Peptides against a protein of PDB entry 2FGR. Designs and how they scored, part 53

Target 1, 331 residues: chain A of PDB entry 2FGR
Amino acid sequence: SSVTLFGIVDTNVAYVNKDAAGDSRYGLGTSGASTSRLGLRGTEDLGGGLKAGFWLEGEIFGDDGNASGFNFKRRSTVSLSGNFGEVRLGRDLVPTSQKLTSYDLFSATGIGPFMGFRNWAAGQGADDNGIRANNLISYYTPNFGGFNAGFGYAFDEKQTIGTADSVGRYIGGYVAYDNGPLSASLGLAQQKTAVGGLATDRDEITLGASYNFGVAKLSGLLQQTKFKRDIGGDIKTNSYMLGASAPVGGVGEVKLQYALYDQKAIDSKAHQITLGYVHNLSKRTALYGNLAFLKNKDASTLGLQAKGVYAGGVQAGESQTGVQVGIRHAF

## One batch from the design tools (peptide; made by RFdiffusion4, then SolubleMPNN)

Design b1_p12_1_s4 (from b1_p12_1, 8 letters changed)
Fold by OpenDDE base, seed 3:
Structure b1_p12_1_s4 (fold): chain B 331 residues (1-331), chain A 12 residues (1-12)
Amino acid sequence: as target 1 above (331 residues)
Amino acid sequence: TPEVTIDDFPPA
């Protein structure tokens, strides 16, 4: 049996030109290229092609030394795996986010990621961004000639908020085709939550695809998120992403990604464009820089996620520019 | 006793 200690420390200097008051923010931030983390994992061979596994992973905040504490909220699973695939028990990425975030060229991290996996409706559930779930059972198939799938169910355990009685229940999954340079996936999910103390369903549908041409990779996402409320009507967002990445000089990678967020409940759009560069000093250490522009229209108030510096919104219809320059080290 | 190792690069 083995136990592997692993982690990433990613720290940056970040700047945004506007906060909610219209003022600039700058300082030391975290997780600009990869989410900073500390984890333990291991496997045991049980014979006959069966393996047991565990995974414990928490986020690191290098700018303040984890002043709010440390936990294993990124992942805390026990697993069985074999020729049948993998079954996981415990908090983890839900299958839909695990698969569909793989098409984000910014790896769901920093100021450049696709922001479609979001709480669009002031949902009161802890995981209303559709990324992770508590009390989760997940199953992942093997790859069969390119075809693969993942499914998950999270128990609500009678969690209540206001009059909502099934908060935290998740059901979802994806089907995918992954073969050589091509990847394509369809994900569907529903999560029970509350908005204003009232029961609300968070429905999500996501299509993703990528193709690696060797000299460059193209990637795209199409998503609809709908918070279905019994009173007040649906809160619907259509999100679109198109990105390209290319290797530079054998030691670098350049990334360009565009996203559009069509926020139907406020009839307002936001446009995001991000340029990123990663320079590998080694297999484990990189320098990086990100430049992002977020243009809000009409009533849109979206902000870039400069974690550790400023991750709030801006004034309605305002544009925000963000910069991150940092070091990523993996161990 | 399990062997303790350090990973080269954890998944994203």
Scores: peptide ipSAE 0.025, ipTM 0.650, DockQ to the pose 0.222
Fold by OpenDDE base, seed 5:
Structure b1_p12_1_s4 (fold): chain B 331 residues (1-331), chain A 12 residues (1-12)
Amino acid sequence: as target 1 above (331 residues)
Amino acid sequence: TPEVTIDDFPPA
């Protein structure tokens, strides 16, 4: 059996021109190009093509040295794998987010990512952003001629919030085609939560696709998130993303991504555009810069996620500009 | 004792 220690330390200088008070924020932030992490993983060959595995991964905050502590909330799984695919037990990315976030050219981190995987409704569940789940069982198929799928179920364990039962129950999955330059996926999920102490279903549908032309990659996402509330009507957001990336000079990558968040419950849109550049100093070490612009319309209050500096909202209808310049090191 | 290795890159 082997145990692998792995990680990423990604720390940046970040700036946003507006917070909730209209003031600028700046400082040292984390996870601008990739989420900083520390992990342990390993496998055991059980014979006959069967393997056992474990994976323990937590987020690292390089700016404060994990002042709020360290945990394995990113992933804490045991698995069996073989010709049948992989079964995982434990907290992990839910299958839908694991697959569909792969189309985000900003790797679901920093000020540039697709922000569709969000708690749009002040949901009271711990994972109402649809990214991870506790008490998760997941199954991933092998890749058969490009076709693959993943399914997951998370137990609620009779968790209640207010009058809502079954909080934290997740059911979802994706189907995908991954072959050479092409990737395309459809994800469906439902999570039970609470809003205002009342039972709410978080329904999600996501389409993703990418194509690598060699000289450039195009990627896109279409998502609908709907918090179905018994009182006050549904909170629906339609999110759209289109991005392009291209290699630069053999050691760099430029990224441009646009996203639109159509927040139906408040009849308000937000537009996000991000330009990013990564410069590889080595296989493990990179410099990067991100420039993002977020335009809120009407009642929209979305903010860029400058983790470690400012990740809150802005005043309604305000625009925010963000910058990150940092170092990513993988080990 | 499990052999502790450092991976050059976590698989994607």
Scores: peptide ipSAE 0.019, ipTM 0.649, DockQ to the pose 0.176
Fold by OpenDDE base, seed 2:
Structure b1_p12_1_s4 (fold): chain B 331 residues (1-331), chain A 12 residues (1-12)
Amino acid sequence: as target 1 above (331 residues)
Amino acid sequence: TPEVTIDDFPPA
């Protein structure tokens, strides 16, 4: 049996030119290139190709030393794995987010990531962004000549909000083809939640693909999220992403990513473009910089996610510019 | 007693 201690400390200086009042924000932020984390994991060989595993992981906030406390809300699983794949019990990334966020060239963190995995409807559930779930059972297949899949179910445990009685129930999965330079995936999910105290289904469909040309990588996402409300009609968002990355001088990586968020319920679009650079000082330590521009149209109020500095919205129709410069260290 | 190791970061 083995137990591994692991983590990432990622801290940056961040700036955004507008908050909800139209004022600039700046300071020390976290998780600009990778989410800062502390974890424990281990495996036990049970013989016959069967293994037991555990994984405990929490977020680190280097700017304030975890003033709000530490927990294992990133992942807290026990598992069995073998020739059949892997079964996990406990809080984790839901299978759809685990697979489909892998096409985000900004690793689902900082000011540059694809923001489609979001609570678009003021959902009252704890995980209405579609990223993680409590009370989750997950299964992941092996890779069969490139083909692989993952499935998950989360129990609601009779959680109620208003008249909604199944809040937190998740069902979802993906199918994928991963072979050499090509990756492609389709994900489907439904999560039960509440909006305004009424039962609401959060339906999600996501298509992702990437191709590594050696000299550059291209990546794309297509997503539709619908909050299906009993009263007031659906809140639908179509999200699109296209990105490219390339190695620079053997020690660096440059990234460029564009995203469009078409928010149908408010007939409003937001455009995001981000330029990023990572400079590897070693295998474990990197310097990085991100420059992001977010243009809201009409009633759109989206903001860049400068975690630890400002992650709120802006005034309707306003544009926001963000910068992060930081250090990432892995151990 | 399990051996405690410090390993490289898991792939993102």
Scores: peptide ipSAE 0.023, ipTM 0.673, DockQ to the pose 0.190
Fold by OpenDDE base, seed 1:
Structure b1_p12_1_s4 (fold): chain B 331 residues (1-331), chain A 12 residues (1-12)
Amino acid sequence: as target 1 above (331 residues)
Amino acid sequence: TPEVTIDDFPPA
């Protein structure tokens, strides 16, 4: 048996040129290259190829020292694994997000990530971004000649919001092909939630692919998120991402990523482009810089996610520029 | 590999 204490402390100086009032924001932010975290994990060999595992992980906010507290909302699982794959019980990334966010070259954090995994409809559920779920059972297959899959179900436990029942129920999964330089995946999910106190289904379909050319990596995402409401029509967003990364001088990585968010309910698009650089001082410590541009069209009000500084929206049709420069340390 | 997890924790 083993128990490992692990974590990341990632803290940055961040700037955005516009908030909701059109004013600049700047300060000390967190999680610009990787989400800051503290965790415990371990495994026990049970014999016969069977292993037990646990994973407890919470977010660290280095700017305020976790003034709002610490919890294990990132992951709190117990698992069994073997030749059959892995079964997990507890709060975790849902299988769809776990697999499909792997194509995001900005590691799903900071001002550069793909923002498609979002609550597009003012959903009232705690996890209406489609990233994690409470009361989750997950199963992950072994890899069979490149083919792999993951499935998950989260119990609603009769949670209600307004007249909506079954809030927090999740069902979803992915199929993937991972072979050498190629990765491709298809994910499908449905989550039950509420919008305006009324039952709403959050449907998600995501296609991802990447290819590693050695000298560079290309990655892409295609996603549709649809909040199906009984009243008021569907809130649909089509999100697209294309990114490239390349190693620099054996100690660095440059990343460029573009995303388009076509918000159908407001007939408005947002364009995001991010340039990132990571400089490895060691295997555990890196310096990084991100530069992001977000252009909202028409009624779009999206903002860059400069966690700890400003993560709100901007005025409709406004553009936002963001910068992060920071240190990431893993232990 | 550190699992890259998206944290959309709502701002405090």
Scores: peptide ipSAE 0.019, ipTM 0.603, DockQ to the pose 0.089; fails the geometry check

Design b1_p12_2_s1 (from b1_p12_2, 6 letters changed)
Fold by OpenDDE base, seed 1:
Structure b1_p12_2_s1 (fold): chain B 331 residues (1-331), chain A 12 residues (1-12)
Amino acid sequence: as target 1 above (331 residues)
Amino acid sequence: DAEVLEAVLASI
């Protein structure tokens, strides 16, 4: 058996020109190019093509040294794998987020990522962003000529919030085609949650695709998130993303990504555009810079996610500019 | 290790 200690420390100087009061925020932030993490993983060959695995991973906050503590909430799985694929038991990325966030050129972190995987409805469940689940069983197929799939179920364990009695139940999966330069995927998920103490279904559909032209990569996402409430009507958001990345001089990568968030319950749109650059000093160390513009329209109050500095909203209809400049180190 | 970095970067 082998045990690998691994991690990323990603820390930045971040600035946003507006908070909820209209004031600027600046300071030391985390996870601008990759989520900072510490993990332990290992595998055991059981013979006959069967392997056992474990994975324990938590987030690192380099700005405060994890002053609120450390946990394995990123992933805490035991696995069996073989010719049949992989079964995972424990808290993890849900299959839909694990696959469909792979089309985000900003790695689902910092001020530039696709923000579609969000709690759009003030859902009271801990994972109402659709990213992870507790009590999760996941299955991932092998790749068969490009075709692959993943499925997951999370037990609610009779978790209650208000009158909702099935909070945290997840069912979902994806189908994908991954062959050479092409990737395409369709994900479907339902999560049980509560809004205002009332049972609510979080339905999600996501289509993703990317193509690598060698000189550049194009990537796109189409998502609908719908919080189905028994009272007060549905909260629906349609999210769209289009991104391009290109290698620069063999040591860098430039990224440009646009997203549109059409928030139907408030008839309001937000537009996000982000320019990113990563400069590899080595295989493990990079410098990076992100520049993001978020334009809210009408009643939209979305904010850029400058983790460790400011991740809140802005005033309705206001625009926010964000900058991150940082160091990413992997070990 | 580059494989560790790729596997870690592929972990969200």
Scores: peptide ipSAE 0.017, ipTM 0.496, DockQ to the pose 0.062
Fold by OpenDDE base, seed 4:
Structure b1_p12_2_s1 (fold): chain B 331 residues (1-331), chain A 12 residues (1-12)
Amino acid sequence: as target 1 above (331 residues)
Amino acid sequence: DAEVLEAVLASI
C-alpha cells in the first residue's frame, strides 16, 4: 500500500485589457500554466495483478488561500486496475475530456487553452462544459499495440432542472492510437442538461491528433458541440485548434496555439492565438509567460480565462488581449 | 483562411 501527497501551486500576475464593461482587469491569478491542485493518491497490490487505487484531488487558489473552501471536485475516485485495464468510481474527468484535452498544449488552463470544452448554451448543469462528471463510472483499456479506449457513464440520480429530467447523465468514450511520436483519438459524448429549464442534450464529437518530431510537437483538435434543445433550436459550435511547441535551450519550451470557435447559433466566430513560454528553473519549478489575443466577431462575446482576475466575457465583437506571468511549483 | 491568421498575428 502507498499514499502520496502531491500538488501544484501555480500563481501569476495577470492582465486583460477588456472586461464586459470595456475596462482593464489585472491582479494575482491562479493556474496559468497548470491547474493548481492538492491531492492524495495511493495504490494497494491485491495480488494476481489486481490493484486497488484511490485518488483525491482538489483545486488550489493561491491568490486567496482557498477562501471559498477546499473540495475534491477535480477527482475523487476509487479504482481497480489490472490486465483488464482500470475501472474508476467517482467524480473525475470524463473519458472524452481526459483524452482529448491532452492535445491542448496549454494544459486546459490559463489564457491560452483550447476553449472548445465549454458550456456554449447557458446550460444549467454543473458540468455542461463536458470536462467532468459526478457519479461517474469510467473504464480505461490497456494500451495494446498503441490502441486504447475509455468509456464512461455518469448517473443523473433523477436530478431535475425546471422540466428537464436526467440532468447530469453522461455517456461517452474515446478510441485512440498512442504509439511513439503519434497520438490520435476520436471522442463521442452525450450529456443531459437543461437550458432555460428545458431538456437539452449536449452532444460532443472531438477528433485530436499530435505528432512529436523531437525538435517540435504539432497538435490539433476538431470539435463539434451541439446543445440540442427541445425548444428554440440547436446551439452548435465548431471548434478548431492547431498548436506547436518546441524546446528552447534545453530549459525552456515555447508554445504557439491558434483556435477558432465558429458559434453557429449566433453566426459568429472567435479567433484565439496564444504565445506561451515556460522556463524550467528545476524539474519542479518553472517561470512562465502567456500572451493571448482573442478576436470576437459579430455577436461573439468570448473572454480569455484569466482565473482569479477575470474569466468573464467581453462586449459583442470586441477583442481582448491577456497576459499572464507566473510561477509554477510541483510537489 | 490565411488572411484571418495573418490579421490575428498582426493584432498581437
Scores: peptide ipSAE 0.005, ipTM 0.349, DockQ to the pose 0.014
Fold by OpenDDE base, seed 3:
Structure b1_p12_2_s1 (fold): chain B 331 residues (1-331), chain A 12 residues (1-12)
Amino acid sequence: as target 1 above (331 residues)
Amino acid sequence: DAEVLEAVLASI
């Protein structure tokens, strides 16, 4: 068996022009181009084309040295893989998030990402953003002539919040076609949670597609999230994303992404536009810059995720501008 | 293998 130590340290200077009080925030932030992490992984060949695997990964906060501690909440899996694909046991990305976030050109990190994978309803479950789950079993197929799929189930283990008795149960999966320059996927998920101490279903449907023209890549997402509450009616959000990326001078990448969040329960829209640049100094080290603009309308209070500086909301109908400039190093 | 892993590692 082999054990590989790996990680990313990504640290930036970040600025946002408004917080919840209308004041500016600035400082040293984390995870602007990639989530900072420390991990251990390995494989064992069991013969006959069967392999065992493990993966342990936690987030790093370079600005405070992990003052709140370290854990393996990013991934903590054991797996079996072979010609049948891969089975994973343990906390991980849910299959829907793992596949459908791959269409986000900002890699679900920093101030630029698609924010559709969110807790839209003040859900009381730990993973009500639809990104990860505890007690997860996942299966991923091989690629069959472009076609692939992933499925997952997470046990609730009788976790209760208020009157809700199935909190943390997840069921979901995706189907995809990945062939050369084309990728397209459909994801479906349901998670059991609570809102205001009452049982709530977080339903999610996501469509993603991308095409790589060599000189540029186009990517898109269409998502609906629906928190179905037993009392008080549904909290529905329709999220849309369109992005483009292009290589620059063989050592850089420019990214432009637009997202729209149509928050139906408050009849309010938010518009996000992000320009990003990555400059590769090597295969492992990059400089980056992100410029994001978030326009809230009406009752919308969304904020950019300047992690380590400010990730809260703004006043209703306010616009926020964010900047990140940083270094990413992988080992 | 490595590119899919880097894309998955980048996307989280």
Scores: peptide ipSAE 0.014, ipTM 0.408, DockQ to the pose 0.048
Fold by OpenDDE base, seed 2:
Structure b1_p12_2_s1 (fold): chain B 331 residues (1-331), chain A 12 residues (1-12)
Amino acid sequence: as target 1 above (331 residues)
Amino acid sequence: DAEVLEAVLASI
């Protein structure tokens, strides 16, 4: 058996020029290039190609020292793996987010990421962003000549909100092709939640692709999220992303990413553009900088996610500029 | 080496 202690400490100075009042925010933030974490993981060889595993991981907030406490809400799984793939039991990334966020060049963190995996409808469920689930069973196939898949089901355990009786139930999965420079994936998910105390289905479809040309990588996402409500009509968002990254001088990486969020229920769009740079001081330590611009149109109120400084919305139709400069250390 | 890359790739 082996047990590994691992983690990331990522802390930055962050600025946004507008909050919900129209004022600037600045300070020490967390998780600008990678989510800060502490984890324990291990494996046991059971013989015959079968392995047992565990993974316990929680978020670290380096700005306040985890003043709200520490937990294993990032992942808390036990698993069996072998030639059949991997079965996981416990809270984790849902299979759709685990695969489809891999096309985000900003690693689903900081002010630059694709924000499509969101609670678009004021859903009352704990995980209505479609990223993680409690009470999750997941299965991941091996890779067969590039082809792979993942599937998941989360139990609702009769959780109720208002008249909704199946809150937190998830079913979803992806199919993918990963071979050499090419990656492509299709994900489908449904989560049961509540909006205004009424049963609501969060339906998600996501297409992702990337190609590595060696000198540069291109990546893209196409997503539709739909909160299907029996009363008040559907809350639909179409999200699009296109990004490029390139190595710089053997020690750096530059990233440019554009996203569009077409919020159909309010007939309003938001445009995000982000420039990022990572400078590797070692295999474990990097300096980074992010510059993001978010333009809301009409009734759109989206804000950049400067975690630890300001992650709220802005006034309708307002634009926000964000900056992060920080250190990432992995151990 | 692989462990740091896995921790960075598991960055979500």
Scores: peptide ipSAE 0.014, ipTM 0.468, DockQ to the pose 0.061

